# Designs tried in a protein design run: peptides against a protein of PDB entry 7AE7. Part 71

Target 1, 321 residues: chain A of PDB entry 7AE7
Amino acid sequence: KVYKDLREFLEVLEQEGQLIRVKEEVNPEPDIAAAGRAAANLGKNQPAVFFEKIKGYKYSVVTNVHGSWQNHALMLGLDKNTSTKDQFYELNRRWDKFPVPPNVVKREAAPCKENVIDKDINLFEILPLYRINEQDGGFYISKASVVTADPEYPDDFNKLNVGTYRIQVKDRDRVGIQALAMHDIAVQLEKAEAENKPLPIAITIGNNPLVTFMASTPVGYNQNEYEFVGALQDGVPMDIVKSDLYDHLYVPAGSEVVLEGHIIPRVRTVEGPFGEFPGSYSGARLQCEVKIDRITHRTNPIFENLYLGIPWTEIDYLMAL

## One batch from the design tools (peptide; made by RFdiffusion4, then SolubleMPNN)

Design b2_p14_8_s4 (from b2_p14_8, 8 letters changed)
Fold by OpenDDE base, seed 2:
Structure b2_p14_8_s4 (fold): chain B 321 residues (1-321), chain A 14 residues (1-14)
Amino acid sequence: as target 1 above (321 residues)
Amino acid sequence: PPRLTAPALKLPLP
């Protein structure tokens, strides 16, 4: 089975008994993180947790989407009881199909374009933001697929990068992003900052689970993550759409939320702390700042966010491969 | 082989 979006995957997780729906209204804090920790204590067969109603917010949150070997098997469209060995064998077999170019769909065919916000941007109206860890210095977007291009080669599709980065919400229309020197985004940002230019960015939230998987998986600088998604779909292309602000940026057609904006050149602001691992907080650091200039989103957007806590967390399964 | 190891992908391979 191939998934067009997060919603098709959540439907399969629910059918397979790998999703818990919390239908009662929860407080953003501490209830989301507490329920995530409770789900992690269910042992080896950890379900996703879907929060339908969050006090003070309009929209839903889902966590722990990749948080088990069963969820990983289902992501590959395999039986949920497929052995880890057979999952790795199938993953390697499909990897050899690279490249599988994506389909570029029309704007009117892309679910991520159903709604537009281009003024009075407020991230708190679109995303049910909460502290993931008790000691976090703010609200994090921890499971976004971030799209950037090479400023020197903006039309080179092989240099289009889709990565997962730590993102702290700073204001209604601003986020901090951790662009480490080992990440492809840091190479692209260095080129933009050398010329004192903004780096165009699209921060995509709530994707096809293979997009989120590939955005977390390091590939070569001249390899496009979307072409690996098509390979991991056993040769079925994924659907992408042009961003609204930038002709050279393409986003997953099925994204729940797309934050379009720019990294402000040569600006660094205080970011963190964040609980990356149980019992280890990365201290506060000066990090890049993104201005959000436009939002596109699906009707009733689902905020997919990472579960962090006691092993085995979703990050530990996204740390397992 | 894909370095499937996301910097997050530190499960001990069996």
Scores: peptide ipSAE 0.019, ipTM 0.655, DockQ to the pose 0.023; fails the geometry check
Fold by OpenDDE base, seed 5:
Formats: sequence, structure tokens, C-alpha cells
Structure b2_p14_8_s4 (fold): chain B 321 residues (1-321), chain A 14 residues (1-14)
Amino acid sequence: as target 1 above (321 residues)
Amino acid sequence: PPRLTAPALKLPLP
């Protein structure tokens, strides 16, 4: 089984008994984090948790989507009871199919383009933002697939990076991003900042589960994560679409939300604290600042966000292979 | 650093 988008994966998770649908209105805090922790604490068969109604917001949240070996097997389109060994074997077998180039679809064929916001941008109107842990210094977008390119080689598709980075919401149209020196985005940002230029960015939320997996998997600087997604789809290309603002950035065609903007050159603002994967809070630090200039989104967009805490949580399953 | 603590919600298990 191959998934075009998050919705097709959530349907399979629900059919397989790996999704809990919460139909009652919840409070963003503490209920979402509490449910994520409760799901993680099941020890096995940890389900995704889908919140249909969130107090003060219009749209839904899903968390813990990758939060188990069963969900990981289903992501690979395998039986949910496939052993970790057999999942690893199948992942390696498919990895050798790299590169599998993506299909570039027309704008009109991309679900992520159903709605556009190009003025009066307010992230709180599109995303049901909450603290993932009680002592977080703000609202985090923790499961975004962030698309950037090399400013010296913007047309080199092999240098197009799709990564997962810690993103704190700073204002209605501003986010902080943690670009560490070991990340490919930091190399690209350094090049842009050397010239005092903005780095173009697309922050994509609610993707095909293999896009989210590959964005969380380190690859070579000259390797495109979308070409690995096609490999992990057993040779089925994924669908991408050109960003609205940038000719050289491509986003998953099925993304629930796409935040298009730029990293502001040579600006650093306070970000954190955040509850990290070891089960401890990081300190506050100066981090990069992104201006959001355009949003595209599906009708009734689902905010996919990661629950993380004391291991094992969703991030530990994303990083375990 | 402080440990992450979240309350446990009783999930409606399927």
C-alpha cells in the first residue's frame, strides 16, 4: 500500500485499530499532551490520536501518527504485525531503489493548493496551536517537513533538502527555527547569510507518512529526500508540486498546510525552552527567525504534530531506523 | 534539566 497523503494513512490506521478518534471537544492544553502521553504509555500498538474538536480552534489535530512499530509497519504498507527485523529488511531492500524521482504535478492537481492565504496571515487561524509539554516556552510545530534549497545551486534538485526541525511559533506570521550546524539547512542558511540574503523556505505540515519519515532521516547533502520516498514506496514516485513563491522549491502535493516564507538573514531571536526527545527540557537560545509570506492549505486542514516526552515516544520510533 | 511530565489521559481504547 502507498499513501498519497496523511488522510489515506489515517484511514488505514483507523481500519487497523491504530487510531483513536476523539469526537468530544478537548482543551488544547493539557488534553492533547495528556492523550499523547497516554498513547505512548500503552507500550505496544500505540495508536495515533485524532482530535476532531479543539476548544477555541476550527480545525483538527492528529498526534502519535508514527508512535509505534505497528504504525511504522503500516507506513511501509506492510502488515501491522510485521516484525521490526522484517521491517528493517524491507526498508533496506527498498532503499537500494534510490533514486526514484517524484512526479511534478500541476498546481490544480495538488490538494495542498485548495486554499490560499496571502494577506493578514495568522497561523492561529489555520493551526490549532498548543504546548506539547506543559513547560514549553510556546507553541511548537514539531513534525513539519521543511523544504530549502542551496542558494548557490537553487536549480540542483539533488541539493533540495527536506528536513525536520524544531519550530516555535513566535507571532501570527513568524516562527523560530532551530537550524543546528549539523543540519543541511544550516549549510544553506550560511550561504544565504554570507550574502545577507533571505533563505527561501516551505514548512509543510501533514504529509504522506514516508515524507515525514525521510525528513527525519539523515541523508547526504546531494541526495533528495523525495527520491528516497519513491524508493521506500517500492519504486512508486511521490507527487510534488512547485511552491507558489519559489520556482526552485517543491512541496508534497498532498500536504495539509504549507507555510511559504523566508529565513530572515542575520536575525536571531529567543526560542525555547522545549521538551526534547530525552524526556528533558532544553534551555532557551537564540535561533533563526522565519517570516511567513503565504499559506496554502487543504480544506479542513489536519494539524499533524508530534508528541514527545520520556522515551519511548513517537520521535524515538522515527529515529530508531 | 526538568523531566517532561504530562498527565495521563484515559483514552477510549477501541
Scores: peptide ipSAE 0.018, ipTM 0.654, DockQ to the pose 0.046
Fold by OpenDDE base, seed 3:
Structure b2_p14_8_s4 (fold): chain B 321 residues (1-321), chain A 14 residues (1-14)
Amino acid sequence: as target 1 above (321 residues)
Amino acid sequence: PPRLTAPALKLPLP
């Protein structure tokens, strides 16, 4: 089985008994984080948790989508009871199919383009934001696939980077991003900042589960994560579409939400603290700031966010691979 | 040969 988007994957998770649907209205705090912890305590077969109604918000949240070996098997289109060994063997077999170039779809064929917001941008109207950890210094977007390009080689598709970065909400139309020197985005940002230019960015939320997996997996600077997604789909290309603001940035056609904007050059603002691991807070640091200039989204967008807690959490499954 | 940078599943050994 290959999935076009998050929704097709959530349907399969629900059919396989790997999704809990919470139909009752929940408080964003502490209920989402508490339910995530409860799901982690359900043993080895941790389901995704889908919150249909969140007090004060219009849209839904899903968490723990990658939070079990069963969910991981299903992501690969395998039987949910496939052993970790056989999942690893199949993942490696498919990895050798790289590169599988993506299919570029027209704007009209991309579900992420169903709705547009280009004025009075307010992230709180689109994303049911909550504190993930009790001592977090704000709201985080922790499971975004962030698209950037090399500003010296914007037309080199092999240098298009799709990565997962810690993103703190700073204002209605601003986010802080943690771009560490070890990440490909930091190389691209350094080039833009050397010229005092903005770095174009697309922050994509609620993707095909293999996009999220590849965005969390380090690859070479001249390797495109979408071409690995096609490999992990056993040679089926994924669908991508041009961003609305930038001809050189391509986003997953099925993204639930796309935040288009720019990293403000040579600006650093206080970001954090954030609970990266239980009992370990990264101190507040000066980090980059992104201005959001445009949003595109699916109708009734699902906010996919990472569950963080005691191992084994969703982050442990995404980083252990 | 491309190094199988198999993401080292640092599975804690049981």
Scores: peptide ipSAE 0.010, ipTM 0.630, DockQ to the pose 0.018; fails the geometry check
Fold by OpenDDE base, seed 1:
Structure b2_p14_8_s4 (fold): chain B 321 residues (1-321), chain A 14 residues (1-14)
Amino acid sequence: as target 1 above (321 residues)
Amino acid sequence: PPRLTAPALKLPLP
C-alpha cells in the first residue's frame, strides 16, 4: 500500500486498530500531551491519537502517528505485525531503488492549494497550537517537513532539502527555527547570510508518512528526500507541487498546511526552553527567525504534531529506522 | 534537569 497523504494513512491506522479517535472536546493543554504520553506508555501497538475538537480552535490535531513499530510497518504498507527485523530488511531493499523522481503536479491538482491566506496571517487560526510539555517556552511545531534549497544552485533538485527542525511559534506570522550546523539547512542559510539575503522556506505540516519519515532521516547534501520517498514507496513516485512564492521550492501535493516564507538574514531571537527527546529540557538559545508570508492549506486541515519526552516516544521511532 | 512528565490521560484503548 502507498499513501498519497496523511488522511489515507490515518484511515488505514483506524482500520487496523492503530488510531484512537477522540470525539469529545479536549483542552489543548494538558490533554494532547497527556494523551501522547499515555499512548507512548503502552509499550507496544501504540496508536495514533486523533482529536476532532480542541477548545478554542477550529481544526483537529493528530499525534503519535509514527509512535509504534506497528505504525511503521503500516507506513511501509506491510502487515502491522511485521517484525522490526523484517521492516529493516524491506527498508534497505527499497532504499537501493534511490533515486525515484517525484511527479510534479499542477497547482489545481494539489490538495494543499485548496485554500490560501496571503494577508493578516495568523497561525493560531490554522493550527491548534499548544505546549508539548508543561515547561516549554511556547508553542511548538514538532513534526514539520521543512523545505529549503541551495541559494547558489536553486535549480539543482538534488540540493533541495526536506528536514525536520524544532520550530517555536513566536508571533502570528513568525516562527523560530533551530538550524544546527550539522543540518543541510545551516549550510544553505550560511550562503544566504553571507550575502545578507533571505533564505526561502516552506514549512509543511501533515504529510504522507514517508515524507515525514525521510525528513527525519539524514541523507547526503546532494540527495533529495522526495527521491527516497519514491524508493521507500517501492518505486512509486510521490506527488509534489511548486510553492506559490518560489519557483525552486516544491512541497508535498497532499500537505495539510504549507507555511511559505523566509529566514530573516542575520537575525537571531530567543527560542526555548524545549522538552527534548532524552526527556530533559534544553535551555533557551538564540535561533533563526522565519517570517511567514503565505499559507496554503487543505479544507479542515489536520495539525500533525508529535509528543516527545522520556524514551520511547514517537521521535525515538522516527530516529530508530 | 527536570524529568519530562505529562499527566497520564486514560486512553480508551480499542
Scores: peptide ipSAE 0.020, ipTM 0.644, DockQ to the pose 0.044

## One batch from the design tools (peptide; made by RFdiffusion4, then SolubleMPNN)

Design b2_p15_1_s1 (from b2_p15_1, 5 letters changed)
Fold by OpenDDE base, seed 1:
Structure b2_p15_1_s1 (fold): chain B 321 residues (1-321), chain A 15 residues (1-15)
Amino acid sequence: as target 1 above (321 residues)
Amino acid sequence: SPSEVEPVVHEPELL
């Protein structure tokens, strides 16, 4: 089975008993994080947790989408009970299909383009933001697939990068992003900052689960993560669409939310702390700042965010394959 | 030197 978007995957998770739906209104804090931790205590078959109603917000949150081996099997379109070993063998078999080029769809065919916010941007109106850990320095977007390109080679699709980065909400239209020197985004940012130019960025939230998986998987600088998604779909291309602001940035056609903007050149602001692991906080650091200039989103967008509970965390599963 | 926090690859416990 291949998924076009997060919604098709969540439907399968629900059908397979790998999603808990919370229908009652919850408080953003502490209820989302607490319910995530409670779901982790259900044993090795940790379900996704879908919160339909969040006090003070319009939209839904889902957590722990990748939080079990059963969810990983289903992501690969395998039987829920496929062994970790067989999942690994199938992953490797499909990896050899790289590259599988994506389909570029028209704007009108992309669900991520259903709604536009181009003025008075407020991230709190579109994302049900909450503190993941009690001691976090702010709200985090922890499961975004961030799209950037090489500013010297904007037309080289093989240099289009889709990565997962730590993102702190800084203001209504500002986020901090951690671009470490080992990340492809840091190479691209260095080139932009050398010329004192903004780096174009699209922060995509609520994707096809294989996009999220590949965005967390290191690949070569001249390898496109979307072409690996097609490989992991057993040779079925994924659908991408051109960003609204930039001709050279392509986003998943099915993204729930797309934050389009730019990394402000030569600006660093305090970001953190963040509880990357239970009881372990990465310290506050000076990080890049992104201005959000445009939002596109699906109607009733789902905010997919990372679950950071007791091991095995969702990160442990995303990094284990 | 900023300590490069190597991502702790937790090896999946083979069940």
Scores: peptide ipSAE 0.005, ipTM 0.460, DockQ to the pose 0.030
Fold by OpenDDE base, seed 3:
Structure b2_p15_1_s1 (fold): chain B 321 residues (1-321), chain A 15 residues (1-15)
Amino acid sequence: as target 1 above (321 residues)
Amino acid sequence: SPSEVEPVVHEPELL
């Protein structure tokens, strides 16, 4: 099975008994993190946790979407009981299908374009933000697929980067982003900052699960993650759409939320601390700052965020294959 | 003194 978006995947997870739906109103803190920890304690078959109602927020949260080998098998469109070994062999078999070019859909055909916010941007109105860990210095977006391009080669689709980065919410329309020197985004940012230019960015949230997987998987600088998504879909192209602000940035057509903006050149602001692992906090550091200039989103957008609460975190499953 | 546990950069073990 191939999924167009997060919603089609969540439907399958629910049908397969790999999603818990919390229908009661929860507090953002500590209930989301506590329920995530409780779900992770259910053993090896950890379900996704979908929070329908969050106090003080309009929209829903889902966590632990990739948080088990069963969920990973289902992501590949396999039987949920497919062995880790057989999942690995199937992933490798599909990897050899690279490149599978995506379909570029029209704006009107892209669910991520259903709603637009172009003024009075407030991330707290669109995302049910919460502290993942009690000692976090703020709210984090930890499972976004971040789209950037090479400023020297903006029309080179093979240099379009889709990566996962730690993002702290800094203000209503601002986020800090951790662009490490080993990441392709850092190369692109260096080129932009050399000219004192903004780096165009699209931060995409709630994607096709293979987009999220590929955004967490290192690939070559001249390899497009969307072409790997098509390969991992066993040769079925994924659907992408042009961003609203930038002709050279393409986003997943089915994204729940797209934050379009720019990395502010040569600006560094305090970010952190963040509990990347239980009991391990990265200290506060100077990080890049993104201004959000436009939001597009699906009606009733689902905030997909990473679960970090226990050993064998969702990261461990995203990185283990 | 909180021991500065350097974030273990989990390099993805390319298996």
Scores: peptide ipSAE 0.000, ipTM 0.454, DockQ to the pose 0.036
Fold by OpenDDE base, seed 2:
Structure b2_p15_1_s1 (fold): chain B 321 residues (1-321), chain A 15 residues (1-15)
Amino acid sequence: as target 1 above (321 residues)
Amino acid sequence: SPSEVEPVVHEPELL
């Protein structure tokens, strides 16, 4: 099976008994993190946790979408009981299908374009933000697929990067992004900052699970993650759409939320700390700052965020394959 | 100098 979006995947997770719905209103803190930890204690078959109602927010949160081998099997459209060995074999078999170019859909056909916010931007109105870990220095968007291009070669689709970076919410319309030197985004940012230019960015939230998987998987600088998504879909292209602000940036057509903006050149602000692992925090440091200039989103957008509640976190599963 | 905490990629030891 191939998934167009997060919603189709969540439906399958629920059908397969790999999703728990929390229907009662929860407090964003501490209840989201606490309920995630409680769900993780259910054993090896860790389900996704869907919070339908969050006090003070309009929209839902889902966590632990990739947080088990069963969820990984289902992501690949396999039986949930497919062994880790057979999942790895199938992943490698599909990897050899690279490249599978994505379909560029029209704006009117892209669910991520259902709603637009271009003034009075407030991330807290769109995303049910919470502290993931008790000692986090703020609210994090920890499972976004971040789209950037090479500013020297903006029309080279092979240099379009889709990566996962930790993102701290700084203000209503600002986020800090951790662009480490080992990440392709850092190369692109260096080129933009050399010219004292903004780097165009699209931060996409709540995607097709293979987009999130590939955004967390290191690939070559001249390899497009969307072309790997098509390979991992066994040769079925994924659907992308042009961003609203930038002709050279393409986002997943099915994204729940797209934050379009720019990295402010030569600006660094305090970001962190963040609990990347249970009981381990990366310290606060100066990081890049993004101005959000436009939001597009699906009606009733789902905030997909990372679960970090126990050993064998969702990161461990995203990085294990 | 703030120590660049290299993200320890805990490769999950597939036990």
Scores: peptide ipSAE 0.006, ipTM 0.462, DockQ to the pose 0.045
Fold by OpenDDE base, seed 5:
Structure b2_p15_1_s1 (fold): chain B 321 residues (1-321), chain A 15 residues (1-15)
Amino acid sequence: as target 1 above (321 residues)
Amino acid sequence: SPSEVEPVVHEPELL
């Protein structure tokens, strides 16, 4: 099975008994994190947790989407009971199909373009933001696939980077992003900042699960994560669409939310602390700041966010492969 | 050599 978007994957997770649907209104804190921990305590069959109603918000949250070996098997379109060994074998077999170039779809065919917000941007109106950990310094977008390009080679599709970075919400239209020197985004940012130019960015939320997986998987600087998604889809291309603000940025056509903006050059603001692992907080540091200039989103967008709180966390499954 | 432009440090705007 190949998934076009998060919704098709969530449907399969629910059919396979790998998704818990919370229909009652929950408080963003502490209920989302508490329910995630409760789901993780169910043992080897850690389901995704879908919250239909969040108090004070209009939209839904899903967490722990990648939070088990069964969910990982289903992501690969395998039987949920496929052994970790057989999953690894199949992943490697498909990896050798790289590159599988994506399909560029028309704007009108991309679900992520159903709605546009280009003024009075307020992230709290589109995302049900909550503290993932009790001691977090703010609200985090922890499972976004962040799209950036090389400013010197903007038309080189092989240098288009899709990565996962820690993102703290700073204001209604601003986020802090952790661009570490080891990340491809840091190379691209350095080039932009050398010229005192903004780095164009698209922060994509609620994707095809293989996009999220590949965004969390280190690849070469001249390797496009979307071409690996096509490989992991056993040679079926994924669908991408041009961003609204930038000709050289492409986003997953099925993204629930796309935050388009720019990294402000030569600006650093305090970000953190964040509980990346249970009982381990990364300290507050100076990090890059992103201005959000445009939002596109699906109707009734689902906020996919990372489950953190007890080992094994969702990140442990995303990094274990 | 790209001049190591030291990033401008801004105090966090209190939400």
Scores: peptide ipSAE 0.000, ipTM 0.341, DockQ to the pose 0.065

